Peptides against a protein of PDB entry 5TUV. Designs and how they scored, part 39

Target 1, 107 residues: chain A of PDB entry 5TUV
Amino acid sequence: KEVIDRLRYLKAEIEDLELKERELDQQKLWLQQSIKNVMDDSINNRFSYVTHEDICNCFNGDTLLAIQAPSGTQLEVPIPEMGQNGQKKYQINLKSHSGPIHVLLIN
Target 2, 107 residues: chain B of PDB entry 5TUV
Amino acid sequence: AQECQNLEVERQRRLERIKQKQSQLQELILQQIAFKNLVQRNRHAEQQASRPPPPNSVIHLPFIIVNTSKKTVIDCSISNDKFEYLFNFDNTFEIHDDIEVLKRMGM

## One batch from the design tools (peptide; made by RFdiffusion4, then SolubleMPNN)

Design b1_p12_3_s2 (from b1_p12_3, 5 letters changed)
Fold by OpenDDE base, seed 3:
Structure b1_p12_3_s2 (fold): chain B 107 residues (1-107), chain C 107 residues (1-107), chain A 12 residues (1-12)
Amino acid sequence: as target 1 above (107 residues)
Amino acid sequence: as target 2 above (107 residues)
Amino acid sequence: MFTSDEGFTYTL
């Protein structure tokens, strides 16, 4: 039957897609490790920075805060809720476990 | 047949996941390239200047940029060890990670 | 880009 042939085709295609997905997963893991190694290199780490000018060229017209923190620092933005005075609260929570956080006002 | 329809749905779901993973992989590749370009730029700049930039003039990776209106009131609470930060805003804000910044810089 | 309008968590 045509239906039987379609079923067989679909099953075979799904199997091929499973293989492709696993391949992509492995490639991602490899690339992530590669990036980590490059960033952790002492020379690269020494030069892994942007300037105030760089940031100002990317953004304009608003208040810009730069927050530098160690890798693994947790950033949380809670769902905005109404405050005691009826003002909606917008908040950022930062928690580092490995070092201090640095904040700079860019403009 | 219902079985055929079920497999077609599954096939489509897998295709979408693969597409997403391919996109994520491309982003990682661009991230690595951007980082390497940043390092090269900074290394060359420091060689030309014969000195590193002033400590407070640069933002080391990893970082985020918070962008908000000039009218936004920002309150910041900091722990004694600077491991915890709490920011309160009276208006909306945007957060941009270092990856996006490097993209905007053309790295 | 992330906005304050929705709750989210991010790891640096």
Scores: peptide ipSAE 0.673, ipTM 0.907, DockQ to the pose 0.966
Fold by OpenDDE base, seed 4:
Structure b1_p12_3_s2 (fold): chain B 107 residues (1-107), chain C 107 residues (1-107), chain A 12 residues (1-12)
Amino acid sequence: as target 1 above (107 residues)
Amino acid sequence: as target 2 above (107 residues)
Amino acid sequence: MFTSDEGFTYTL
């Protein structure tokens, strides 16, 4: 019956989709490794920077802090809580494991 | 049949997941292109200037940008080794990663 | 883009 044919079709399509998904997963892993290799290259690393002008062109009118840290540095922003003075606390926690963190005021 | 409906739901779920993975893969491709363009730009600029930029004039990857009002009071606590930072803000802020910055730069 | 009003973690 048409239901049986539809079931066969759907099963076959799902199988093809499974293959496609695995292909995409492999491509993602490959590309992630490729990006890492490109960024870790000594020459590329030497030129992997932006200027103050670059940042100023991207943002307007406010205080801009640039936080440069080693790869793998962990950033945490907790949910704002009310302080004793009735003011919300906004925080950034940074933890590096491989090197110092550098903070620059851009404007 | 219920089985046919179940498989149709499964097919749709897989199609959506594949679409998401394709989008994520495209994002990674754009990241790699942006980084390569950044490196190329900087190499060319330094070749033209015949010197590297001053150390404090550039922000090396990886980095984040914190954007807040000029009226925001920012307090920073730093560990002895500069591996830990705690920022306190009396107002809201935004965080932008280097990937977003490169996008805004048109890289 | 992340905002201070939402708790989140990020790795550089």
Scores: peptide ipSAE 0.673, ipTM 0.908, DockQ to the pose 0.957
Fold by OpenDDE base, seed 2:
Structure b1_p12_3_s2 (fold): chain B 107 residues (1-107), chain C 107 residues (1-107), chain A 12 residues (1-12)
Amino acid sequence: as target 1 above (107 residues)
Amino acid sequence: as target 2 above (107 residues)
Amino acid sequence: MFTSDEGFTYTL
């Protein structure tokens, strides 16, 4: 009796958790779309930027590159491999499909 | 007994996944708030200055920040249309997205 | 934060 009752309880709880998880998934999609809508607004888009000072205040005095690219741009960092000179090759590959990429040297 | 244990493991897995999804939702909310705060800051700043910032003095979203040593040699190959970029580094680097930058800015 | 030592992809 105890085992059967425990099984029923657990199964019912799991069903409730499944509903909760689906609710959270829907909320995530809604929130992501909300963020997109806010960012795509013409006024918000006009003011959606940071300054050189903002970046410098966030990071140490190393070399800082700012790479601005259109939404949807693909960034790829391959696993480093040995180059011809025996040095590991550290790379960034960028591919935009909607507009040019802009690079700024901050430091 | 064994079936109960299996369901308890499943229940715990689902609870943990739900917890993770709740955390992700909170992060998305914070991202939206940070963006709105950024826009408000910039609108106020431009109003006070009575002019927009120079085009090359700001980084428009979306962007990434690449951080590397001052000693790192960076080579960049660019496509004719500037839609493709290949960066080569002779040493390690870090990449930070705009979301992380806004967090570091305290937005 | 992402590091150069780990292969990854990201969409802006």
Scores: peptide ipSAE 0.666, ipTM 0.905, DockQ to the pose 0.963
Fold by OpenDDE base, seed 1:
Structure b1_p12_3_s2 (fold): chain B 107 residues (1-107), chain C 107 residues (1-107), chain A 12 residues (1-12)
Amino acid sequence: as target 1 above (107 residues)
Amino acid sequence: as target 2 above (107 residues)
Amino acid sequence: MFTSDEGFTYTL
């Protein structure tokens, strides 16, 4: 029957799509590892920086803080809550596990 | 048939997920290219200058940029272990990661 | 881009 044939076709196509999705997942993992390897290379690491000029060219004349920290450092911005004075609290929490955090005022 | 319709919906859902994953892979490729271009730029610049940049004039990856008003008061507290930082702002701020910065730089 | 108005986490 036409319906049975359509069902069989759709099931087969879905199986093919599942395989394609898994292939893409594997490619993602491979590419992520490739990026990590490139960034961890000693020569690349030496030159993995931007300048103050680079940052100033990307942003207008507000206060700009650059926070450099080791890979894996965890950043948390809590939902703003009302403080005791009735003002919203705007916060950044940083936790490093492998090294110091450096803060630079850019502008 | 209802079963056929259900499978067609599932098929479409999977196609959309695959499309999203393909887009994510493309973004990762662009990130890797941007990083390689950054390294190449810096290597060339240091070669031309015959010296590295001043230590406090560059921001090493990984980093984030915090953008806030010039009127914003910023307080920073450091934990005893020196691995935890707390920033307090009296007004709103924006955070941009290094990936976004490289994009804005046209890398 | 992230804003201060919504809670979020990020790993460098």
Scores: peptide ipSAE 0.672, ipTM 0.907, DockQ to the pose 0.957

Design b1_p12_3_s3 (from b1_p12_3, 4 letters changed)
Fold by OpenDDE base, seed 2:
Structure b1_p12_3_s3 (fold): chain B 107 residues (1-107), chain C 107 residues (1-107), chain A 12 residues (1-12)
Amino acid sequence: as target 1 above (107 residues)
Amino acid sequence: as target 2 above (107 residues)
Amino acid sequence: MFSSSEGFTYTL
């Protein structure tokens, strides 16, 4: 009796959790689309930038490169491998499909 | 019973996934807020200055920040159309996306 | 934050 009741309870709870998870998935999709719409707005797009000062205030002591690229640009960092000189190769590969990439040296 | 234990494990797994999804939604909300705050800041700043910033003085979204030692040697190969970039570093580096930067800026 | 020590991909 107790086991059967517990099983029934757990199955009902799991069903409720499945519904909740699907609700959250839909909310995520909606929110992602909302963010995209806000960023794609012409006025917002005009003011969607940071300054060199902003970046310098966030980081210190090192060389900083800012890489601006169109949305959808693919970035790849391969697993470091040993190079010709016996040092590991650290690389960034960038591929844009919709526009040029811009690089700025911050400091 | 074994079936009861199996369902309890499944229940717990679903609860954890739901928690993770709720956290992800919260992050997306924060991203949207940060972006709106950035836009508001920049609009106000340009109004006060009565002019937009120089084109090469700002980094437009989306972007990434590459952080590396000042001693790091960086080589860059660029395609003719600037759609493809290959960066080579002789030492380690870190990459930060625009979302993280906005967080660090307090947006 | 992403580290160069680990291979990864990212979409802007």
Scores: peptide ipSAE 0.632, ipTM 0.905, DockQ to the pose 0.961
Fold by OpenDDE base, seed 1:
Structure b1_p12_3_s3 (fold): chain B 107 residues (1-107), chain C 107 residues (1-107), chain A 12 residues (1-12)
Amino acid sequence: as target 1 above (107 residues)
Amino acid sequence: as target 2 above (107 residues)
Amino acid sequence: MFSSSEGFTYTL
């Protein structure tokens, strides 16, 4: 009896957890769409920027590059491998499909 | 019984997934709040200055920040249409996305 | 933060 009752309880709880998980999935989708809508708004888009000062305040005095590109731009950093000269290759590959990429030296 | 134990394991698995999804949802909320705060800050700043910032003084979203040593040599190859970029570094670098930058800014 | 020491992809 105790085992049967425990099984029934666990099955019912798992069903409740399934509902909760689906609820969270829906909330995530809704919020993602909300963020997209807010960022795509013409007024918000006009003011969606940071300054050089903002960046300098966030990082120490090393070389800082800012790379701005359209949404959907693909960034790839390959696994560092030995080059022809025996030096490891550290690379960034960028590919945009909808507009130009802009690069700024911050400091 | 073995069946009861299996369901208890499944229950725990689902609870962990739910916890992770709740955390991810909170991160999305923070992203939206940070973006709205950024827009509000910039709107106010431009109102006080009675003009927009110079074009090359700001970095528009979306962007990434590349951080590397002052000693790092950087080579950049650009396509004619500026849709493709290849960066070569002679040493290691770090990449930070705009989401992380907004967090560091306290937005 | 992403490190150059590990291969990865990212979409802006």
Scores: peptide ipSAE 0.633, ipTM 0.906, DockQ to the pose 0.958
Fold by OpenDDE base, seed 4:
Structure b1_p12_3_s3 (fold): chain B 107 residues (1-107), chain C 107 residues (1-107), chain A 12 residues (1-12)
Amino acid sequence: as target 1 above (107 residues)
Amino acid sequence: as target 2 above (107 residues)
Amino acid sequence: MFSSSEGFTYTL
């Protein structure tokens, strides 16, 4: 009886958890769409920027490059490999599909 | 007995997935709030200044920040279609996305 | 934060 009762309890709880998981999945999709809509709004887009000061306040002591590109731009950093001269190669590959990439030297 | 154990394992697995999804949802909420706060800040700043910032003084979303030593040599090449960029570094670097930057800014 | 010492991809 105790085992049967425990089984019944666990099955009921799992069912509740399944409902909760589906609810969270739905909320995620809704929120992702909401974020997209907010960012795509023409007024919000006009003001969707940071300043050089903002970046300098977040980082210190080194060279800072800001790379602005259209949404959907693909970034790839390969695993570093040794070059012909024995120097390790560190690279960033960027591929934009919808517009120009803009590079700014911050510091 | 074995069935109870199996269901308890499943229960725990589902609880962990739900916890992860709750965390991801919270992150999305914070992203939306941060973006809205950024827009509000910039709108207020431009209203006070009665003009937009100079075009080369701001970095529009989406962007990434590359952080490297001041001693690092950076080369940039652009593909023939002008949509592909290759950055070469002679030393290590760090990349930070706009989401992280907004967090560091306290948005 | 992403390190150059590790290979990765990212979409803006």
Scores: peptide ipSAE 0.635, ipTM 0.907, DockQ to the pose 0.949
Fold by OpenDDE base, seed 3:
Order: sequence, then C-alpha cells, then structure tokens
Structure b1_p12_3_s3 (fold): chain B 107 residues (1-107), chain C 107 residues (1-107), chain A 12 residues (1-12)
Amino acid sequence: as target 1 above (107 residues)
Amino acid sequence: as target 2 above (107 residues)
Amino acid sequence: MFSSSEGFTYTL
C-alpha cells in the first residue's frame, strides 16, 4: 500500500529530475559558447586585460607572478613529493601548444 | 522496501547534482558579466587617455596569478620557444585564475 | 583558489 505508492512517487520524481538535469546541461553548453563568442570578438579581445594596479589591489604582501598564456595552455601542479635534501617539491608545469607564455613579476 | 531506499538515495544524488549545476551556471553568468565590465572599463580608459597602455603594463586574458611568500625561492626553466615553463618553489603557493581576479576587482 | 598542497591540473 504505502510502499507501492512511495515507489511510484519516487520514480516519477526521478524522471522529473532527469529532465531538469538535462535542461541545465543544455543551458551550460549554450552559455559556454556565448562566453567564447564574446571573448573571441576582436574588440573585446583587444580590451581583455588587467593592469598591475588591478592585481596589486587584489593581493598584498607577497610575491606575485602573473602568467599569461594562450587559451588551452595546460597547467599542472603535481602532488608535493619529497625532493633532494628531504624538501618537498612544489612545482608548476606549463605547456602551451599555440603560442608563447609570458611571465610578469608583480610588486 | 529496499527498492524504496535505493530510489531515495538516487533521488538525493540527483538533487545534489542539480544543485551543483545550478551553482556552476550562476558562476558562468557572473563570469560573462565580469568580462564585459572589464572590456567596458578598459575601452573607456583608453579613450580618455587617447592611447593604449604600454605593452608590458597589462596582463592579457587568459592568465593566472601565482601568490607565494616573499621568502619563497622561485626557479624557472623556460624552453627555447617559450612554450614550456617549469617553476620550482621551495615553499607552498596559491594560484588564482583570471575569473577569481575579476571577482576581486569587483567586475 | 588553488593550493600547491594538492595536486591538480588546470587549462587556461
């Protein structure tokens, strides 16, 4: 009685949730494409930058590196492991396939 | 019944996924807004200055910011074509993407 | 924010 009704209710709800999830997936894809189009626009691309002042206003008191690289550049931070002399290794590996990487020191 | 419990678990799992997807969608919307605001700001600034900023004074998107202690020793190895970079740190660091930076800038 | 304490990958 109650179990059967609960099962029916749950199955129906799950179906509704599946539809909702698919809707969200489509919206995400659309928005991602929209963002790409906006960023790839020649005028927008020309003005898509921040200044040293912008960065300094966001961060203070530390060493700041700005790494500008082409879209699609792969960044890898390996799990810190013990290196020589028993010191943990903290690393950043960058690989670009479409253009040079540019690094700036921000003070 | 066990079947009812299984469906309830599945329902909850789907609800959590939907919640996550909704959050991700909101972040994408904010990202697009922030980018448009950045472009507008820069375009206006250059119009007022009647010139573009110096080439090395700005950081073009996409970029990341690496933040580490001033005590951190950083070594960098660069490929001849500047397509590959290897950074070694003797201490921990933080990475902030351009999206986060734009948020901090209030875009 | 990403920390060096945990391994991760990121694509710009």
Scores: peptide ipSAE 0.635, ipTM 0.906, DockQ to the pose 0.962

Design b1_p12_3_s4 (from b1_p12_3, 6 letters changed)
Fold by OpenDDE base, seed 4:
Structure b1_p12_3_s4 (fold): chain B 107 residues (1-107), chain C 107 residues (1-107), chain A 12 residues (1-12)
Amino acid sequence: as target 1 above (107 residues)
Amino acid sequence: as target 2 above (107 residues)
Amino acid sequence: MYTSDQAFTYTL
């Protein structure tokens, strides 16, 4: 029957898609590890920086803060809340576990 | 009929998931390329200058950029060890990670 | 890009 043939076709295609998905998952893992290895290389790490000019070229008109922190530093932005005077408060919480955080005012 | 419909839904779900994974993989590839290009740029620049940049003139990865109005009042509370930061803003802000910055730089 | 109006977490 047509339905049986369609079922067989769909099952076979799904099996192929499962293989493709597993392949992509593996490729992602390998690429993530590759990126880590490249970034952790001592020579690459020395040159892993942007300049103030680079940042200024990417943004314009406002105050720019650059927050440099060790890998693994956690950033949290809570839901904005109203202050006592009706002013809405906006916050950034940062927590590092491996080293100090450095803040630079760009403009 | 119902089984066929269920498999068609599953097939479509898997196809969409694969598409998402392919997109994510491409982003990782672009990240690695951008980083390598950044390192190459900086290495070449330092070779031409025969010196590294001044220590406070560059922003090392990883970093984030906070963008806010010039009128925004920013208060910062820092722990003794500088491992914890609390920023308070009286107005809205935007956060951009280093990956986005590298994209904007055309790396 | 993240905005101040949305609660979120991020790891550097």
Scores: peptide ipSAE 0.646, ipTM 0.906, DockQ to the pose 0.942
Fold by OpenDDE base, seed 3:
Structure b1_p12_3_s4 (fold): chain B 107 residues (1-107), chain C 107 residues (1-107), chain A 12 residues (1-12)
Amino acid sequence: as target 1 above (107 residues)
Amino acid sequence: as target 2 above (107 residues)
Amino acid sequence: MYTSDQAFTYTL
């Protein structure tokens, strides 16, 4: 009896969790579309930027590169490998399909 | 007993997924709020200055920030159309997306 | 935050 009751309880709970997960999935899709619409608005797009000061206030001491690229630009960081001289190589590969990439040295 | 154990594992799996999705939704909400605050800040600033900032003084979204030691040697190869970039670093680096930057800015 | 120590991909 105890096992049977536990099984029934678990099955019912799993069904409720399935419904909850689907609800969250729909909410995510809606919110993602909302964000896209806000960012694509012409007025918002005109003012969608940060300054050098903003970046410098967020980071300290190191070399900072700002890479601005079109939405959909692909960034790849491969597994670090040893170079010919025994120096470990660290890389960033960027590929845009819709426009040029712009790089700024912040400091 | 085994069936009960299987369902308990499944229940826990679903609970973890739901928790993750709830967290992701909260992040999306914060992103939208941060973006709207950024736009408002910039609009107000430009109104007060009566002009837009110089084009090379700002970084437009979307962007990433690469942070590395000042001692790091950086080599950059750029395609003719500026659609492809290859960065080589002789030391480790960190990448921060625009979402994280806006968070650090307190937006 | 992402680090160079592990391979990853990202889309802007």
Scores: peptide ipSAE 0.649, ipTM 0.906, DockQ to the pose 0.953
Fold by OpenDDE base, seed 2:
Structure b1_p12_3_s4 (fold): chain B 107 residues (1-107), chain C 107 residues (1-107), chain A 12 residues (1-12)
Amino acid sequence: as target 1 above (107 residues)
Amino acid sequence: as target 2 above (107 residues)
Amino acid sequence: MYTSDQAFTYTL
């Protein structure tokens, strides 16, 4: 009897949680679309940039490459493999489908 | 008893997913705020300077930052159309996206 | 942040 009551309570709560989760999923999609719309606005897009100084202020001492590419560009980092010289190869593969990729050396 | 335990586990799993989704929504909100702040900053800066920045002095979104030692040798292979890039590093590197950069900038 | 030691994919 107590077990039956607990089961009923848990099932009801899980149902409420399912509704809450679906609500959050919808909110996420809405917010993602909102962000996209803001970024795609012509005026916002014109001013959607950072400077070399901005980047230098965020990072210390090392070589910094900035890679600018169109939205939707695919980036892949494979598992490092041994090269011909016995050294591990560390790689970045980039593939754009809508425009050229631009690379800047920051420091 | 066993059914109660199973439902309690499911309940906890759902609660955790909901918590994670709420956190993800908060991050998206922060991203949108950061972007809007960036745009406002840049608009104000260009107004004060009475000119846009030189084209090669800024990095347009979306972008990534690659951070590696100054001793790292970097080779880059580029397709003819500049849509495909292959970077080879002789040592480890880190990648940071534009979202992280905006966070580090305090936007 | 992503590192070179782990295989991953990312979309800009």
Scores: peptide ipSAE 0.637, ipTM 0.904, DockQ to the pose 0.942
Fold by OpenDDE base, seed 1:
Structure b1_p12_3_s4 (fold): chain B 107 residues (1-107), chain C 107 residues (1-107), chain A 12 residues (1-12)
Amino acid sequence: as target 1 above (107 residues)
Amino acid sequence: as target 2 above (107 residues)
Amino acid sequence: MYTSDQAFTYTL
């Protein structure tokens, strides 16, 4: 009797958790779409930038490259491999599908 | 009973997954707030200056920041279609996305 | 933050 009651309780709780999880999934989708809409707004897009000062305040002492590219641009960093000269190669591959990539040296 | 134990494990897994989804949702909210704050800041700044910033003084979203030592040699090659970039580094680097930068800026 | 020591992909 106790086991049966526990089973019933657990099954009911799991069902409630399934509903909660689906609710959160829907909320996530809604918020993602909201963010996209806000960023795609023409006025917001015009002012969606940071300055050199902003970046310099976030990072100190090293070489800083800013790479701006269209949304959807794919970035790939391969596993570092040994080059022919015996030095490890560290690489970044960028592929844009919709527009140019802009590179700016900050520091 | 074994069935009770199985359901309790499942319940715990679902609870953890829900917790993770709640955290992810909160991060998305913060991202949206940060972006809106950025736009507001820039609009106000341009209003005060009565002019937009110089083109090469700002980095438009979306972007990434590459951080490496000042001693690192960086080579960049561009594909014929100009949509593909290859960066070669002779030493390690770090990549930071625009979301992280906005967080560091306190937006 | 991502580092050069591990392979990864990212979409802007």
Scores: peptide ipSAE 0.646, ipTM 0.906, DockQ to the pose 0.948

